# Ledger of designs, part 107: peptides against a protein of PDB entry 5JXT

Target 1, 319 residues: chain A of PDB entry 5JXT
Amino acid sequence: SLLPKKEINVYIGMSEMQVKWYQKILEKDIDAVNGAGGKRESKTRLLNIVMQLRKCCNHPYLFEGAEPGPPYTTDEHLIYNAGKMVVLDKLLKRIQKQGSRVLIFSQMSRLLDILEDYCVFRGYKYCRIDGSTAHEDRIAAIDEYNKPGSDKFIFLLTTRAGGLGINLTTADIVILYDSDWNPQADLQAMDRAHRIGQTKQVVVYRFVTDNAIEEKVLERAAQKLRLDQLVIQQGRAQVAAKAAANKDELLSMIQHGAEKVFQTKGAFGTMAEKGSQLDDDDIDAILQAGETRTKELNARYEKLGIDDLQKFTSESAYE

## One batch from the design tools (peptide; made by RFdiffusion4, then SolubleMPNN)

Design b2_p18_1_s2 (from b2_p18_1, 8 letters changed)
Fold by OpenDDE base, seed 1:
Structure b2_p18_1_s2 (fold): chain B 319 residues (1-319), chain A 18 residues (1-18)
Amino acid sequence: as target 1 above (319 residues)
Amino acid sequence: MVRKSFHERLKEREEKRK
């Protein structure tokens, strides 16, 4: 019988470089961030800010002039300049020692390009699929990864390209490096490993940048997932479609953690304390804290009705 | 090994995908 998947949100502090770039993004559009743009502020401008903040949460090298150099080299700075990479690097070592194989999903093909350089740098053998991968190359990559005795440890996928009905049950670990706005896309990604033919406990690690916009992306995705479930149960299919974030929701998401980011000198949380020197105990503490917060998040949305789930609960950015 | 920046390489890959 297929075991239930275990899902853990992994809350990760920003590196010092991420904090600096996050501040720079907010400062560039400070009038929009403060809501001073009024009725003239376009939804498109707010969406652009959200996209830049999400890029920052993933990796600062997605921005021009963030990478140290010239000369430009692939080195340890690729890891320590992004909180998610620090945690990923430690977690992958543990996963490999356990004899597990891992799917890594992202919304950003550009991030997969960074993860390829990381895999090469660490000597991890990998496969890759994104939205530009030809059908034949996609089949070949899947077959190579799924081959009995495959030496491919990692599969790099864009969430949507990975969602296309493929079987990857030869992996038992799923890392969602970032979250989709549509929680169903992430579920479809998890279900590539969590399917008939899986023999191991599937564990899903969802990376979430702490005190940043990604917490609100996650909350909105969890809210939408619960709403979709209740709508299906009540036979009200039409209600689910209108869940595009409005301007006020986007503004609230952008403002979340912004004050703490502006006050921060250096990195956040465990990244400030340990940085790249995270040990196995630090990783266990992060995973345990993540498991607790995941249970709390799920419990919050399980108690809400349809009417409550249709309202964006802006917890005030100042509490 | 000296290389182009990540950002430069990303732009080149995007141009090839278009």
Scores: peptide ipSAE 0.480, ipTM 0.920, DockQ to the pose 0.575
Fold by OpenDDE base, seed 5:
Structure b2_p18_1_s2 (fold): chain B 319 residues (1-319), chain A 18 residues (1-18)
Amino acid sequence: as target 1 above (319 residues)
Amino acid sequence: MVRKSFHERLKEREEKRK
């Protein structure tokens, strides 16, 4: 029988470089961030800020002039300049040691390009599929990954490309490097490993940048998922969860953690304390804290009715 | 090994995908 999947949100602090770039993004559009644009602030401008902040949460090298150099080299700086990479690097060592295989999903094909350089740097054998991958090349990559005795440890996928109903049950670990606005896209990604033919317990690690916009992306996705579940259960087809955030929701999401980011000198949380020197105990602590916060997040939304979930903007959860 | 910046390489890959 298919074992239930275990899902853990992994809350990760920003590196010093991420904090600096996050500040720079906010400062560039400070009037919009402060809501000073009022009704004149375009939704497009806010969406662009959200996109840049999400890029920052993923990796600062997605920005021009963030990478140290010239000369430019692939080295440990690729890892320590992004909190998610620090945690990923430690988790992948553990995952490999236990004889597991891993799917890594992202919304950003550009992040997969960084992850390819990382895989090469660490000597991890990998497959890749994104939105631009030809159909024949997708089949070849899937077959290469799934073949008996495959030496491919990692499969890199965009969440959308992974959503195509492919079978990847030869992996038992799923890492969501970032979250989709639509929780169903992430579920579809998980279902590549968590389906008939899986022989192991699937574990899903969802990376979430702490004290940043990604917490609000996660909360909104969790709210939507619960609402979708309740609508299905109650047969209330008319309660389409508003798929697109309004301007006020986007502004609230951008403002989340912004003050703390401006006040912070250096890295956040465990990244400030340990940085790239995270040990196995630090990883266990991060995972345990993540498991607790995941339970709390789920419990918060499980208590809400449809009417509450429709009105519930993430701000009301801190009363 | 000296290379182009990640950002430059990302742009080049994006241009090749278009």
Scores: peptide ipSAE 0.475, ipTM 0.919, DockQ to the pose 0.556
Fold by OpenDDE base, seed 2:
Order: C-alpha cells, then structure tokens, then sequence
Structure b2_p18_1_s2 (fold): chain B 319 residues (1-319), chain A 18 residues (1-18)
C-alpha cells in the first residue's frame, strides 16, 4: 500500500544579500507598498512587486548586479547569499547519505539554472525538465532518472512541467523550492513521486522564506486548498476558490514583514545566528520547528468554514 | 574558472531560446 506523504514547511531566514535586495525592491515602489497610490495603483504593478519579492526569496542572483565580481566564479557565495541554498546544501548531503533520491521543483526556470550551477559545483548528478524541454528530451531525462541503478541523484523540474502525468516514483524526497499560487499545481508535482509504484515514505519539504511575502503565499495556498476541499465535500460549485488575489490582498502580502525587513541590518532569522555554518543539529531544529508550524497552520484552517475561508483577512485566521 | 556573470549567462540563454 502507498504510505501517506509527509509534508513539512521549512521556514528559512533571508541572507544579508537577500535582505538588501528585498529592501531595494520595496524602496523602488515605496508609494505602492505604503498604499499611497490609492485606487489608481494598478493590480499589474502590485503583481510585479510580488514577483520581484518572490525572486528575491529564491535567489538574489536573479537580479542584475547582485552576483559578486568581476571576476565571476561559481563558488560558495552561490550558497551563502541565499537562505534556501544554505538549507538545501545541508539537506541534500543528508538525503544522499540516507540513500534517497530527490525531486526539486521551482516555479522559475531561471532558478533551475542556478541549481544546475550548484549541482555542478557540488558534483551532484542531475536531470532537468522545464517548459522549454522538447518532448523527446523529456522522455530521455525521465528514463535516465528512472532506470535501475541510475546515478542521477537530483531531478530539477519546473512545477508545471513536472505536473504533466510523469512517473518519478524512483525518488522518495520532494523539495518545493518555492510554492505555486495554485496549491493543486504543487500537489500534482508531489504526486509524481507519491504514486502507485512508490515503495518508500515520500517526504515533501516546502521551502518558505520566513517573515516575507512567501508566508502569505503559503497561507493563501493553504486557505484555498481547504476551501477547495470543503466545496467538493459540500457539492458546491468550485467557482469561488479560483479567484485571483485582489489588489488589497496583494498589498497586504507585500506589506507582510516589510517593516521588520527595513529595520534589519544583516541577515534575518536563522541566517543571522549561524549564517552558512549550519550543522546537522541546526537542520534538525529547523525541520522540527517547521513540522510544528505546519501542524499549527493546518489546524488553523481546518477550523474555518467556507464563509471564513472566502475572506482573505489575516484577522479571521486568529479569531 | 572565470566566467560571465550569472545574469549575463541567463540573458544569453534566453536569447538562444527565442
């Protein structure tokens, strides 16, 4: 029988470089961030800010002029300048030692390009599929990864490309490096490993930048998923759960943690205490804290009715 | 090994995909 998947949100602080770039993104559009643009501020502008903040949470090298140099080199700076990379680097070493194989999903093909440089730098053998990968090359990559005795440790996928009905049950670990706005896309990605033919316990690690926009993306995704479940259970039309974030929701997401980010000098959260020098005990502590917060998040939304879940107010989740 | 910046390499890859 297929074992239930274990899902853990991994809450990660920003590096010093991420904090600097996050501040710069907010400062560039400070009037929009403060809501000073009033009714005239376009939803498109807010969506752009959200996308830049999500890029920053993934890796600062997605921005021009963030990478140190010249000279430019692939080195340890690729890891320590992004909180998610620091945690990923330690976690992958553990996963490999356990004899596990891992799928890494992202919304951003550009982040997969960073992860390729990282895999080469660490000597990890990998496969890659994104939206631009030809059909034949996709088949070849899947077959190479799934073959008996495959030496490919990592599969790099965009979430949507990985969702296309493929079987990757030869992996038992799933890392969601970032989250989709649609929780069903992430579920479809997980179901590539968590499917008939899986013989191991599938563990899903969802990376979430702490005290940043990604917490609100996660909360919204959890709320939407619960709403979708309740609507299905009650036989009501699925129409309400598909609504894109409104302007006020986007503004609230952008503002979340912004004040603390502006007040922060250096790195944030767990990255401020130990930086890149995380040991195995630190990873265990991060995973344990993440498991607790994941249970709390799920329990919060399980108590809410359909009408409460339709209101995206941070207050309604705490009453 | 000295290389182009990551951002420059990204732009070059995007231009080749168009």
Amino acid sequence: as target 1 above (319 residues)
Amino acid sequence: MVRKSFHERLKEREEKRK
Scores: peptide ipSAE 0.475, ipTM 0.918, DockQ to the pose 0.600
Fold by OpenDDE base, seed 3:
Structure b2_p18_1_s2 (fold): chain B 319 residues (1-319), chain A 18 residues (1-18)
Amino acid sequence: as target 1 above (319 residues)
Amino acid sequence: MVRKSFHERLKEREEKRK
């Protein structure tokens, strides 16, 4: 029988470089961030801010002028300048020692390009599929990964490209490096490993930048998922969950943690204390804290009815 | 080994994928 998947949100502090770039993004559009544009503020402008903040949460080298240099080199700075990379680097070492194989999903093909450089730098053998991968190359990559005795440890996928009905049950670990706005896309990604033919316990690690917009992206995705489940269970077809966030929702998401980011000199959380020098105990602590917060998040939405879930409870970050 | 910046390399990869 297929074991239930274990899902853990991994809450990760920003690096010092991420904090600096997060501040820079907010400062560039400070009037929009403060809601000074009111009803005149463009939804497109807010969506652009959200996209830049999400890029920052993934890796600062997605921005021009973020990488240290010249001279430019592939080195440890690729890891320590992004909190998610620091955790990923330690987690992958553990996963490999356990004899597991891993799928890494992202929304951003540009992040997969960073992860390729990382894999080469660490000597991890990998496969890659994104939205631009030809059909034949996709089949070849899947077959190369799934073959008996494959030396490919990592599969790098964009969430949407990986969601397209492929079987990757030869992996037992799934890392969602970022989250889709549609929780169903992430579920479809997990279901590539968590399917008939899986012989191991599937574990899903969802990376979430702590004290940043990604917490609100996750909360909104969890709310939507619960709403979708309740609508199906109650047969209430009329509850079209509004797929797109409104302006006020986007503004609230942008403002989440912004004040603390502006006040912060250096990195956040374990990244401030240890930087790139995380040990196995630090990883265990991050995973345990993540498991607790995951249970709390799920419990929050399990108690809500359809009518409550339709209300975007902007818990004002000001209470 | 000295290389182009990651951002420059990303732009070059995007231009090759078009």
Scores: peptide ipSAE 0.472, ipTM 0.919, DockQ to the pose 0.576

Design b2_p18_1_s3 (from b2_p18_1, 10 letters changed)
Fold by OpenDDE base, seed 4:
Structure b2_p18_1_s3 (fold): chain B 319 residues (1-319), chain A 18 residues (1-18)
Amino acid sequence: as target 1 above (319 residues)
Amino acid sequence: MVRASFHERARRREEERA
C-alpha cells in the first residue's frame, strides 16, 4: 500500500547576501512598503515587490549585478550566498547516502539554471523539465530518470511543468525549493512521486525562508488549502476562495519580517552562526524545528472554520 | 570555467524567445 507522505517545512535563514538584497528591494519601494501609497498604490506594484522578495528568498543571483564577477564562475559562492542552497547542499548529501532519489521543484526556471550549475559543480547527475521544454524532450527526460538503474539522482522541475500527470515514483524525496500561491500546484508536484507504484516512504521538504515573505506565502497557501477542503466537505461550493490577494493582504505580506530584516547585520538564524559550515547535527536540528513548526501551522488552520479562513488574519502565530 | 552570469543567460533566453 502507498504510505502517507511526510511533509516537513524547512525554515531557513537568509544568507548575509540575501539580507542585503532583501533590504535593497524594500528600500527601493519604501513608500509602498510603508503603505504611504494609499489609494494610489497599484496592486501591480505590490505584486512586483512580492515577486522580487520571493526571488531574493530563492537566490540573490536572480538579480542583475548580484553575482560576483566578471569573470563569472561556478564555485562555493553559489551555495553560501543563499540559505536554501546551503541547506540543499547538505540535505542532498544525506539523501544520496540513503540511496534515495530526489525531485526538486521551483516556480522559477531561472532558479533551475542555478540548480543545474550546482548539480554539475557537485557532480550530481540530473534531468530537467521546465515550461519551455519541448514535449519530446520531456518524455526523454522522464524516461531517462525512470529507467531501471538510472544514474540520474536529481530531477529539476518547474512546479507547473512537473505537475502535468507524469509519473516519477522512482523518486522518494520531494524538495519544494519554493511554494506556489496555489497549494494545489504543490500537491500536484508531490503526487508525481506520491502515487501508485511508489514503494518507499515519500518525504516532502518544503523550503521556507524564515522571517520573510515566504512564511506569509506558506500561511496563505495553507489557509487556502484548508478552506478548499472545508468547502468540499461542507458542500459550500459558493464560497470560492478569493483566488487573488487584495492590496492590504499583499502589503501585510511585504511588511512581514521587514523590520527585523532592516535591523539585521549579517545572516539569519543558523546561517549567522555557521554559514556554509552546517554539519549533520545542524541539519537534524533544522529538520526537527521544521517538523514542530509544521505541526503547529497545520494545527492552527485545522481549528479554523470557513468564516475564519476567509479572513486574512495578519496575526502570525509568531508575533 | 568562465561563464556568463545567470542574469545574462536568462536575458539571452528571453531575447531568443521574443
Scores: peptide ipSAE 0.567, ipTM 0.924, DockQ to the pose 0.566
Fold by OpenDDE base, seed 5:
Structure b2_p18_1_s3 (fold): chain B 319 residues (1-319), chain A 18 residues (1-18)
Amino acid sequence: as target 1 above (319 residues)
Amino acid sequence: MVRASFHERARRREEERA
């Protein structure tokens, strides 16, 4: 029988460079961030801020002028300038040593371009699929990854392109480098490895930038997933989950952790303490803390009714 | 090895895909 997948949110601090760029994004639109724009603030402007903050949480090199140089080189700076890359680098070493194979999903094809540079730099053999990959090349990449005795360790996928019904049961580890606004898209990505034909315990690591907008993206996704489950169970098809965040929700998400980001000099949390010098014990501590916080997050939403889950209040999860 | 910036490479890839 297929073993249940284990899902762990991995909460990761920002690097010093990410903190600087996160501050810069907030400062550029500080009036919108403070809600001072009132009724005149466009939803589009808030959505743009959200997208820039999510890019920052993924990697600062997604911004012009963030990469060190000239001269430009692929080197250790690609890793230590992004908290998620520091954790990924240590985690992949462990995964490889265990004889596992890994799917890495992102919403951003440009992040996959960074991950390709990283794979080449570390000597990891990989396959790639994104939304621009031709159908024939997609088949070839899947076949190359799944072939018996394949030396391809990593599959890089955009969540949407990777979600399209493909079988990747030759991998047992899934890394969600970022989250979709729709939790069903992430579930569909996990189900590429967690399906009939899988012989191993599937483990899913969801990377979440701590004290940043990604925590609120995760909370909203968890809320939506629970709401969708309850609507199905209760036959209440009329409860159209408000598909799009309103202005106040977006503003609350943008403001989450912003004060602490402005007060922070340097990196966050374990990234400030250890940076690129994370050891196996540090990774175990991060994973254990993540497992605890994941259980707590799920337990909060399991207690909520449909009416509570329709209210996007960060506060209603604490009442 | 010296290369173009990530930003420059990303722009070129977008131009080639368009």
Scores: peptide ipSAE 0.522, ipTM 0.927, DockQ to the pose 0.613
Fold by OpenDDE base, seed 2:
Structure b2_p18_1_s3 (fold): chain B 319 residues (1-319), chain A 18 residues (1-18)
Amino acid sequence: as target 1 above (319 residues)
Amino acid sequence: MVRASFHERARRREEERA
């Protein structure tokens, strides 16, 4: 029988470099961030800010002039300049030691390019698939990863490319490096490992930048998922959960944690305390805190009815 | 090993895929 998947949100502080770039993104559009644009502020501008903030949460090297140099080198700075990379680097060592294999999903093909540099730097053997990968190359990558005795430890995938019905049950660990706005896309990604033929407990680690826009992306995705589940269970016509955030929701998401980011003169949370020098106890603490917060998040939405979930999407527009 | 910046390499990869 297929074991239920275990899902853990891993809440990760920003590095000092991420904080600096997050501040720069907000400062560049400060009038929009403060709501000073009013009714005239374009939804497109807010969506662009959201996209840049999500890039920052993933890795600052997604921006021109963020990488230290010249000279440019692949080195430890690739890891310590992004909180998610620091946690990833420690988790992958544990995952490898336990004889597990891992799928890493991102929305951003450019982040997969960073993860390739990282894999080469650490000596991790990997496969890659994104939206530009030819059909033949995709088959070859899947077959190379799934073959008996494959030495490929990591599979790097864009969430949407990984959603295409492929079987990756030879992996038992899934890392969602970032989240889709559509929780169904992330579920489809998890279902590549959590499928008939899986013999291990599938564990999903969802990376979430703490005190940043990604917490609100996660909350919104959880609300939508619960609403979709309740609509299906009640046989009610698909209340098309408003697929796109309104302007006020986008603004609220952008503003989340912004004040604390502006007040911060360094890294956040565990990244401020330990930086890149996380030990095994620090990782256990992060995972335990994440498991607790995940249970709390789920319990919050499990108690809500359809009408409450619909109101939460509306009241966050009027407060 | 000295290389191009990540941003420059990423730009080149996008240009080669387009």
Scores: peptide ipSAE 0.518, ipTM 0.927, DockQ to the pose 0.601
Fold by OpenDDE base, seed 1:
Structure b2_p18_1_s3 (fold): chain B 319 residues (1-319), chain A 18 residues (1-18)
Amino acid sequence: as target 1 above (319 residues)
Amino acid sequence: MVRASFHERARRREEERA
């Protein structure tokens, strides 16, 4: 029988460079961030801020002028300048030592390009599929990854490309490097490994930048997932349509953690204390804290009814 | 090995895919 998947949110502090870029993004549109734009502030502007903040949470090199250089080189700076990369780098070493294989999902093809540079730099053999991958190349990559005795350790996928019904049960670890606004897309990604033919316990690590926009993206996704489940259970098909964040929700999401980011000098949390010097005990502590917070998050939404879940999207903008 | 910036390489890849 297929074992239930274990899902753990991994809460990760920003690097110093991420904090600096996060501050710059907020400062550039400070009037919009403070809600001073009033009725004239476009939803499009807020969506752009959200997208820039999400890019920052993923990797600062997604911005022009963030990468150190010239000369430009792939080196340890690719790792230590992004909190998620620091954790990923340690976690992948552990995963490999355990004889596991890993799927890494992202919403951003440009982040997969960073992860390719990282894989080459660490000597990890990988496959890649994104939205631009030709059908034949997709089949070839899947077959190469799934073949008996495959030396491919990592599969890099965009979440949408991974959603297309492929079987990757030869991997037992899933890393969601970022979250989709639609929790069903992430579930479909997990189900590439968590499927008939899997022989191992599937473990899903969801990376979440702590004290940033991604916590609110995660909360919104968890709320939507619970709502979708309750709607299916109660037969109320009409509720699914209001999926797009309103202006006030976007503003609240942008404001989340912004004050603490502005007050922060250097990195956040374990990234401030240890940076790239994270050891196995630090990773265990991060995973344990993440498991606790994951249980708390799930327990918060499991108790809510449809009406509460619909209201909570509006009230979380005022606290 | 010296290379183009990640941002420049990423832009070129997008231009080639478009």
Scores: peptide ipSAE 0.522, ipTM 0.928, DockQ to the pose 0.590

